Peptides against a protein of PDB entry 3H8D. Designs and how they scored, part 78

Target 1, 122 residues: chain A of PDB entry 3H8D
Amino acid sequence: DMKRQQRFFRIPFIRPADQYKDPQNKKKGWWYAHFDGPWIARQMELHPDKPPILLVAGKDDMEMCELNLEETGLTRKRGAEILPRQFEEIWERCGGIQYLQSAIESRQARPTYATAMLQNLL

## One batch from the design tools (peptide; made by RFdiffusion4, then SolubleMPNN)

Design b2_p15_7_s2 (from b2_p15_7, 5 letters changed)
Fold by OpenDDE base, seed 4:
Structure b2_p15_7_s2 (fold): chain B 122 residues (1-122), chain C 122 residues (1-122), chain A 15 residues (1-15)
Amino acid sequence: as target 1 above (122 residues)
Amino acid sequence: as target 1 above (122 residues)
Amino acid sequence: SIDDWLASRGYVPVE
């Protein structure tokens, strides 16, 4: 629904094993989330040492953030919110379009703004 | 169309008459733009010394940016792009909802993402 | 919070 705000967030992270290493030895990853209103529609994780993880609502619910947007506190976390394109650019590079398309075709994807957007694109 | 990216921009400005004053004496205004794909849908101007200016496509074309998004160079201007909410919060405070609604009701507004959004809201 | 959620999944949020 056009009523629902599409909001995007990013949080850098390190691995627990790297916590106590010198900063130069801490390899950063990046956690990304797209919220379609109160609920997550897409999640993406960039890792320094393994392929990106792409997740879409309906298909990957068990691996995605189960908190609603308010519960996450993301809207109150300074620097967390990003522009839509800042998410989409990475999503596209990681093969997110194909991933979501496959989820739609297999009927695994829950309808979201993301699925609607893709269906309007194709 | 859901294909069109909704992108928002903000640029501070000073009045020409204030150009050569000391920085402390330069009163900043703010220029805001909402682009629905390549074309501007809404424009807003905050002034330090007069009421905000609200402009909507169709109604106020002659007073709005006539350049398409690419021509503006806004996408390449560092710090110019803002979050949708950063635009909408100000738009709402300035009475933008009512302004756009009136433009729709009077059949002056060109259909845009903004008009569709409002019609879905009301 | 999101930070707690991430931590529970083996991600230590940083700035």
Scores: peptide ipSAE 0.396, ipTM 0.590, DockQ to the pose 0.836
Fold by OpenDDE base, seed 3:
Structure b2_p15_7_s2 (fold): chain B 122 residues (1-122), chain C 122 residues (1-122), chain A 15 residues (1-15)
Amino acid sequence: as target 1 above (122 residues)
Amino acid sequence: as target 1 above (122 residues)
Amino acid sequence: SIDDWLASRGYVPVE
């Protein structure tokens, strides 16, 4: 059902080892999520010292947030929600199109809004 | 010689296939360069539809810009020069630390300011 | 909450 609301979120994070250091010594990572209605469709993690992590529903469920949208409280977290393009720009830069495409081709991806849009494009 | 000036640059690019399309149909990539004095030390490319490309001097010379800094004209190109942290933030997010470290360990990396700083950190 | 989930995964959420 493509009529489900597509909502995107971003949360900055630091490593536990940096938690009690001075601000200048805290390197930020970024956690991103795409929710297709109540269910997560894509997750993406930017780290200060390692390659980005891309995750898609069906293939990577064990590494993705298992909470539904309401359980996360993301819609009530100030500053967490972002525009669709703010997610997609980073996703595309990190190779998300190819990653999701490969997951579809291997039949590992669960159908979501993201898979449907990709299959319309290709 | 770590006394050499470290300068960083960023240039947006579009795919040749998009060159004559409407602006909304042009997806931007980003070309980044770190110059250690007159010589390029690191190059990084963000693409709209594939993973980032990381390149380091010594290992990837054939794929990197072969022009010295003065030959590029980058210092005279309005809006091209960026702050060091604007480069490093993206480099780190894309896994540049591990990439350069591996190049050093395999003895493929040419010594630069970047290799020296990494070796001071590790 | 998402903050609790992130913490359990080893990420400290910040603003």
Scores: peptide ipSAE 0.398, ipTM 0.517, DockQ to the pose 0.678
Fold by OpenDDE base, seed 1:
Structure b2_p15_7_s2 (fold): chain B 122 residues (1-122), chain C 122 residues (1-122), chain A 15 residues (1-15)
Amino acid sequence: as target 1 above (122 residues)
Amino acid sequence: as target 1 above (122 residues)
Amino acid sequence: SIDDWLASRGYVPVE
């Protein structure tokens, strides 16, 4: 059902090695998630000093958050939820459209809201 | 097309009579809008001292914002855009489901994402 | 929680 609730979240993080350093020496990363109903559809990670990581349901299940939306507590975490465009803008910049398209064509992507939207664009 | 982008906005307002009063004496209202693609689907107004106003496309066109989304400039107004649930929570509390349902049954509501979602619930 | 999950993956959530 393409009418499932689409929700997007973002959490900043630091590396363990920087945990006790001065604020100016902590390099911040960003964890992003797109949930299609109760289940994750896309995950994205921005790192300070390595390439972005893009993950899509079906293909990358073992690397993605295995918790359903309720189990994550994301909906109750202050400041975690973001607008769809706040996710999509970063996704597009990181090559997410090509990544998802390739996963669809290789029959690796599980059908999600994200796959449906892409198929509507192409 | 039910895959149109759904966007929600909120703007606070004060009454003209309170415009020059001290901050503690200004009563704030809230204007809400749901856009289904470029066109408004629902509008809602919270007033300090009178009942909420609910409006749906087709039925209440003359009372609703007549500008398309781009013309409003809402997407460029800092802090105006809100999450879907931030709109829906207020809509539900104000009796919006019943209002929209009645508009559908009376053949007054224009088909929108909102009407489709309601029909999926009922 | 998501914070625990991230921590288990080597990420320290911050505000």
Scores: peptide ipSAE 0.394, ipTM 0.583, DockQ to the pose 0.839
Fold by OpenDDE base, seed 2:
Structure b2_p15_7_s2 (fold): chain B 122 residues (1-122), chain C 122 residues (1-122), chain A 15 residues (1-15)
Amino acid sequence: as target 1 above (122 residues)
Amino acid sequence: as target 1 above (122 residues)
Amino acid sequence: SIDDWLASRGYVPVE
């Protein structure tokens, strides 16, 4: 449904163990979210010391942000919103296309803007 | 076609007459563009001393940027790219929905992502 | 908030 606004967000984070270290010793991760209207469609996490985590709606609901967009406060968080390409570029590098494709093929993915875009690409 | 990337840009400008004035006397305008893939779909200009200018593909081709996205260099211009909402918010305030709607009804608008979105909204 | 959500999962949001 084209009525739903596609919005993308990014939040940097540190590990709890690094919280009280000097800034140079705080290894930064990045939490990414794609919201298809009010609901998250994709989530992605970049970590400094482990593989990226890719999550898609339907398949990974238990591991994804359960808050709707309004509840997150992301739209009110300065610097959190990013351009679509800033999400997609990382998503692609991390194998997100294949991840989502496999979720569609296994009938685990909930239909979203992301699934529709992928199906148009193929 | 969902394959086409929607990208939005904004460039400040000053009036030629203000070009050599002191900075405080240079009234700034804003040039906005929505590119639906390689081609401009909407253009909008905010002026300090006259009404906003709204332009839509098909109807206003002669008044719009004739360069494709690559030719503009906008993708390489730091700070030029803006979030969709940063365009849409201004577009809406300036009566862009009605402007595009009227262009569709008069059969002057070229089909674009913008026309499709509007038709879904209505 | 998203910051609270992240914190609850072991991610300390920073600027």
Scores: peptide ipSAE 0.395, ipTM 0.587, DockQ to the pose 0.830

Design b2_p15_7_s4 (from b2_p15_7, 5 letters changed)
Fold by OpenDDE base, seed 3:
Structure b2_p15_7_s4 (fold): chain B 122 residues (1-122), chain C 122 residues (1-122), chain A 15 residues (1-15)
Amino acid sequence: as target 1 above (122 residues)
Amino acid sequence: as target 1 above (122 residues)
Amino acid sequence: SIEDWLASKGYVPVE
């Protein structure tokens, strides 16, 4: 529903071992977040040399960003906010629907906009 | 729900009478569209010298863009796509919630993502 | 900040 604003963000990162190398020798990863109002609902990490990491609220809270949206400063970081589809396309490609579905079925996921939308689709 | 992708677009326009004037003498308007999948759900027009125009599917079809999303080429136009909130903020400021609500109550609005979200909120 | 959080997780944010 429209009660909470859905906002999506992306931050590029490099590995600590690459931070003092020449630019061409730095391999970028991408950190993604879906915030359902002030609370994170999904997190996703694309790495240059290992499988994507998918995380959903309730199940993976200890690995996800614990800062609320305002505390992150993401809304004030130029270029950080992305379109919903720019998140969802990657999420789906990485198996996010199945991951979230399994978390719901195991009763590990806490209700969010993402869980509600999935449960409407199925 | 997630069955159809919600996408939002904004295109600047100038008045026909201004098209051959110097740039400083051209006053820009803004055309906004919300597409619920391939079908337009809402349209909004900001003008430099007259009130905003709000349009909703079902009620205002004859004044709205009749092209489906693919036919418009908007998805391929650089800078046209905007964040949902960039649409909604203007929509709400211009009285869009009340406009859509009235269209629903009069049974003039056809069901869209927008009508469903409003009916969840109320 | 998000940059501090990412750094604490072993990610180096870049522009």
Scores: peptide ipSAE 0.325, ipTM 0.598, DockQ to the pose 0.772
Fold by OpenDDE base, seed 5:
Structure b2_p15_7_s4 (fold): chain B 122 residues (1-122), chain C 122 residues (1-122), chain A 15 residues (1-15)
Amino acid sequence: as target 1 above (122 residues)
Amino acid sequence: as target 1 above (122 residues)
Amino acid sequence: SIEDWLASKGYVPVE
């Protein structure tokens, strides 16, 4: 249902190789998730030294978070939840619209709020 | 269109009578707004000493913000934008669902994202 | 938890 709550989260991360370095030498990445109700619809990862990773439900299930929203604990983690636009702005910059569109056209995307919105937009 | 961006904001306010008092004697109220695209869909005001005010587009236009989103400058004001749930939680607690439903049933509500969502919920 | 999941993927979540 389109009435499902759309919630967005991000978590910074560092590379394992950097975990014991001085803070100035820890290059942060960012993990992003869009949950359409209890389940993830989109995932995105910004890395300090490689291209962003874009993932959409259905197509990329094996690489995406398999936990439901409650299992993640994201709703209880201070600072994790972000505004929709905070996700979408990065998503768009990373080519997420084209990525999701391609997944829809290839019939790989699971229908989500994101797919519905894109279909309304295009 | 349902593709319109839904954005939520809140701004604290104090009573004019309290503006020159010490901070501890300034009782804060909170002004909330839900924008459905460029235009306001819902407005809500929490007061320290009186019942909350709930307003819905169409019915309460004369009491609501008449500025479009860009005119408000809210998108550029640090800390003003809030998560949908931060609005909805208060809206629900204040009886907003019933208020909006009544406005719909009386044919006073302008169709918005909020009216559409409520119709999907009920 | 999400932190455990991230760790399992080779990421070290930080504050």
Scores: peptide ipSAE 0.325, ipTM 0.597, DockQ to the pose 0.805
Fold by OpenDDE base, seed 4:
Structure b2_p15_7_s4 (fold): chain B 122 residues (1-122), chain C 122 residues (1-122), chain A 15 residues (1-15)
Amino acid sequence: as target 1 above (122 residues)
Amino acid sequence: as target 1 above (122 residues)
Amino acid sequence: SIEDWLASKGYVPVE
């Protein structure tokens, strides 16, 4: 629905085990979220030492952020919000299109802006 | 169409007459653009000493950027691209909703993502 | 907050 804003966010993180290491030894990961209105549509996690994690609403709800956008405080966190392309570029590189497509085809994906967009592209 | 990226850009400008003044005497304006795919859908200009200018495709084509997005080089200009909300917030404050609505009602507006969104909101 | 959520998932948010 055109009424719902599509908003994208990114938060860097480190592993708990690296928390007290010297800065150069703290390997950063990145947490990404796409919110379709108040609810998350896609989540993506880049890790320094393992494959990226791709998650789509409906299929991966149990592993995704359960907070609504307002509850996250992301809209109020300086530097957290990113451009759509900043999300999509990484999403595509990580195989997100195929992942979401598979979720749609298996009827596991909840309809979101992301699913609609992909269906319009294909 | 969901296939077309909605991209927003902002460029500061100064008045030609202020070009050679001291920095503190150069009153900056801001040029905003919303591109619906390759073509501009909305343009907005904030001026330091006159009312903002709002322009919508179809109605104001002669006053809007005639370059397609690629031709503008905006996508390659660091810091030019802005978040959708960074455009919309200003657009709303400047009366853009009413302006676009009037253009739609008078059948002057070219159908764009912006017109579709507004029609979905109303 | 998102930071609390991330922490609960075993991530340490950083700047």
Scores: peptide ipSAE 0.326, ipTM 0.594, DockQ to the pose 0.820
Fold by OpenDDE base, seed 2:
Structure b2_p15_7_s4 (fold): chain B 122 residues (1-122), chain C 122 residues (1-122), chain A 15 residues (1-15)
Amino acid sequence: as target 1 above (122 residues)
Amino acid sequence: as target 1 above (122 residues)
Amino acid sequence: SIEDWLASKGYVPVE
């Protein structure tokens, strides 16, 4: 549904074990979210010491942010919103296209803007 | 066609008559563009001393940027790319929805992501 | 908030 705004966000984080270390020893991770209207469509996490985590709606609901966009406060957080390409470039690099495609093929993916986009690309 | 990236840009400008004045006397305008893939879909201009200018593909081709996205160099210009909402908020405020709607009704608008979005909204 | 959610998941949000 094209009338739903596609909005992308990023928040940096550190590990709990690093929170009291000197800044140079706080290894930064990045939490990414794609919201298709009020609902999360994709989530992605970059970690300093483990592989990226990719999550898609329908398949990974239990691991994804359960808050709707309004509840997150992301739209009110300065610097959190990113351009679509800033999300997609990382998503692609992490193998997100294949991940989402597999979820579609297995009928695990909830239809979203992301699934529609991919299905039009292929 | 969802596979076309929707990208938005903004560039400040000053009036030719102001170009040699002191900075405080250079009144800034803003040029906005919405590209639906390589093709411009909407153009918008905010001026310091006259009403906003709204332009839509198909109707206003002769007044709009004739360069495709690649030719503009906008993708390579730091700070030029803006979030969709940064364009849409101004567009809406300037009466862009009505302008585009009228262009559709008069059959002057070239079908774009913008026309599709509007037609889904209504 | 998203920060609270992240914290609950063991991620400490920073700026």
Scores: peptide ipSAE 0.324, ipTM 0.588, DockQ to the pose 0.824

Design b2_p15_8_s1 (from b2_p15_8, 9 letters changed)
Fold by OpenDDE base, seed 3:
Structure b2_p15_8_s1 (fold): chain B 122 residues (1-122), chain C 122 residues (1-122), chain A 15 residues (1-15)
Amino acid sequence: as target 1 above (122 residues)
Amino acid sequence: as target 1 above (122 residues)
Amino acid sequence: SVAERQERLRELIAS
C-alpha cells in the first residue's frame, strides 16, 4: 500500500579483513536500507573494493535484512535515518532502476512501494 | 490483497540422516506450503521424530521457501497441490493459529491472506 | 556464506 511510511537508513561498516587494523587502514563501506512500512523493500551495500550489492524484496530476501524496522532499532540510532533522495541517488547510480525492473519482469520482485513507483515511472 | 489466489502444497521429504539408508529405514517427513499469490505465506514441516516446525511470512522468512511459486515448480509437480483444508487441518493441529496470532501481535508477521483471515476469525 | 553474512549485518545493525 502506498500509504505505508517510506523510511531510509544508512550505516557504515568496516570490512571484516580490516576489523582489527589501525583506524587509518580501515576502509569504510556503507549499508543502505529502504523500508516500506515495517518491512525492507530494498537494500544496498557500497564497498571500497568491490562492486555495489543491490538487493530487492522477493528476489533477494535471503540476503537482506530479515528484521522488521522496529526490530532493527534503526529508528532509534542517531544519524542512521537519511532522506529518500539520499538513498535514491545512490540507488540510481548503482543501476538500481534496471535491477528492480528486471526483477519485476522476471516476477521475482515482491510488490512494494519501490515496484509501484517504478511502474509509474515507466 | 484478498483477490490473490491461495494455493497449498505438500511434498514428502526424507531426513538427511536417513538419506542413504535402506528404504525401510527412511522415515518420511512432510513439507507444507501456503502460497498467497506468488509468495509463500506459511510453511509447515512434519517430522517423524521431533515437533512440527511452523513458519510464517515476515517472521520466519530466512527459514522459509525463498522461491516464488512459479520458480518452485510445485504447480507442475503431480500430487503436490492439496486442498486448503488439508493444509489448515494440520496447521491448526500444530498450533498454527496461536503461532500466527502471536507473530501478528509482535508485529513480526508480514500481512498476508493468512493474517487477514485470522483477524477476521478473532 | 549467506548465513555468516547475515550475522555480520545483524551485528552491524545492532551496534
Scores: peptide ipSAE 0.154, ipTM 0.443, DockQ to the pose 0.593
Fold by OpenDDE base, seed 4:
Structure b2_p15_8_s1 (fold): chain B 122 residues (1-122), chain C 122 residues (1-122), chain A 15 residues (1-15)
Amino acid sequence: as target 1 above (122 residues)
Amino acid sequence: as target 1 above (122 residues)
Amino acid sequence: SVAERQERLRELIAS
């Protein structure tokens, strides 16, 4: 259970409208993922000109990465893996704690490492 | 206003888990969009093994296509454009009328051709 | 859209 390895990843993406622009005119977004063992627990997306997207397992499965960690190849992608704090810092800034708490209270969230840690924090 | 051109589009997508499987093992989903002039009014997604997704302007802007019609390139994509009834038939089957009505009543829906037509239907 | 986004993200992950 809580012995599952917690791994965090971040990859950049470019908006479709900016894809073919000069590099200096490309606005970069960021895709973040938290994997609780093989399965995603949290997902977050930072965009250059729209609100961040927060997603939690159970509630948002249909909008989250549906590959298991091994299938994603993220562990083999250079520069993709990040430190837990590199994820959590952004998660907190985006209101992730409140979002996850709301998901728990509404019984939408699937139990994960993230839900357990949140419940210990509060 | 209501002189805006109503255009409907459908494109297939493959689940990430099936992307690299043999063609016979790929389960195809369908992405549908209704554009009221340049801006999206309704979006719908059919998946091979999960509930359909219904989205309406105003309520679900953050989960809907954020490109204007011209930016999407859908009008230039062969086979993408469909007849209104090809959209509406699926929309109705998925409970779209109830979904849109609920969005209107909760004051979440942005006024569109779709909201106008619904209000005339009821 | 969510579907388009997922497709793009998958491609990014695979790249």
Scores: peptide ipSAE 0.172, ipTM 0.522, DockQ to the pose 0.504; fails the geometry check
Fold by OpenDDE base, seed 1:
Structure b2_p15_8_s1 (fold): chain B 122 residues (1-122), chain C 122 residues (1-122), chain A 15 residues (1-15)
Amino acid sequence: as target 1 above (122 residues)
Amino acid sequence: as target 1 above (122 residues)
Amino acid sequence: SVAERQERLRELIAS
């Protein structure tokens, strides 16, 4: 009967082309994930040189992390977990509300905490 | 219909007797709060020289923060907000589960997210 | 490709 725990994570990535460049010439991207209990609900990727990528469960399963939360090891990765608002702030700026709304309306989104909250907001 | 947001905060405090001592002679305490929506559900205080203080809504209202979350300004205080587990880990070590359980059984605890989660756990 | 990106992400997560 316990409610599913909502947990958010962020990790940086460096472009392959920049791997062996000087530190000042390495541009950093960011990988974000929202887990609704054991399963990912939303994923987001910020790139230094291309538009952000937004992904939602149900619609984008093949492009999202396939591991359950425990399998990722993210909960044990120091500095990886972030506050909900640290995720939502970026999600909103990147057009995530519209993206998820469209996925719901097209019946592509799997019901998650994220879909429920959006439906309560609208 | 939106679920109440659970938010956790931690701020340090220095004992009055240590206010004007050298930095190495100042012992730091810690103030913790769990807000269930706008209202505090749990409060905890760690002291360098005495046992921890545990407080739960309903039972300990007069000893707890009387301001709603917005009034506290904690959401705007950089570095104050913490992850749920950062609160729960300390709560558990300090005997918070037993404390809240006793408050529920004695009918002193006001129903909160914390009481609901405990009842689901037990 | 998506597959290559997924592999890179798995490596990143595992690191």
Scores: peptide ipSAE 0.156, ipTM 0.576, DockQ to the pose 0.871
Fold by OpenDDE base, seed 2:
Structure b2_p15_8_s1 (fold): chain B 122 residues (1-122), chain C 122 residues (1-122), chain A 15 residues (1-15)
Amino acid sequence: as target 1 above (122 residues)
Amino acid sequence: as target 1 above (122 residues)
Amino acid sequence: SVAERQERLRELIAS
């Protein structure tokens, strides 16, 4: 339902290939998550050397974080939480609207706040 | 060659169907891996509600982890590494010896430490 | 593998 709190998070990561290199030679990726209430609705990963990864609940459950929000500890991680627009801007630029729309049309997406908002817009 | 380090790992997972249930109602599966040097040689998955899955290099490449050992991060994951016997005991109980033997005889198995050891024993 | 990916992500989140 619409009363569920929508919260967004972002954390950096260093790719395995670079984790032992000097800092200046480590390219950072970025992990993003949208939580609809306690459960993740969308996940996104930016990489310095390959296309971004987009994931939506229902379709990509096996590849997404399986922890509920509280279990992740993200709410307690300093600097991790971001504003909705800070997530959505990246999501849009990565083609997230089309990705989620296709998941809905193929009946693979689980209903979340994200699917509802997209359906209202279309 | 025989100088390659043999390392074994085990990690738990919660099946998708149970990931949103209360902890007491979540049945855990177990993922096992044998790495022969940097590359996986055998993979095994235990499930609470279906037969175990056995996989061997060469035959089952498309279903096995494609990352090299370092890329997996398993060596840095606390508690993930297990003793050889802790893997082999489960492997044997699942019929792994027969499975690997059949893969060798059908010429589907890629040579690894595992195939070598089995051939020495037979 | 999926399992390994999940583990990496959990570690990342917890770091």
Scores: peptide ipSAE 0.177, ipTM 0.533, DockQ to the pose 0.631; fails the geometry check

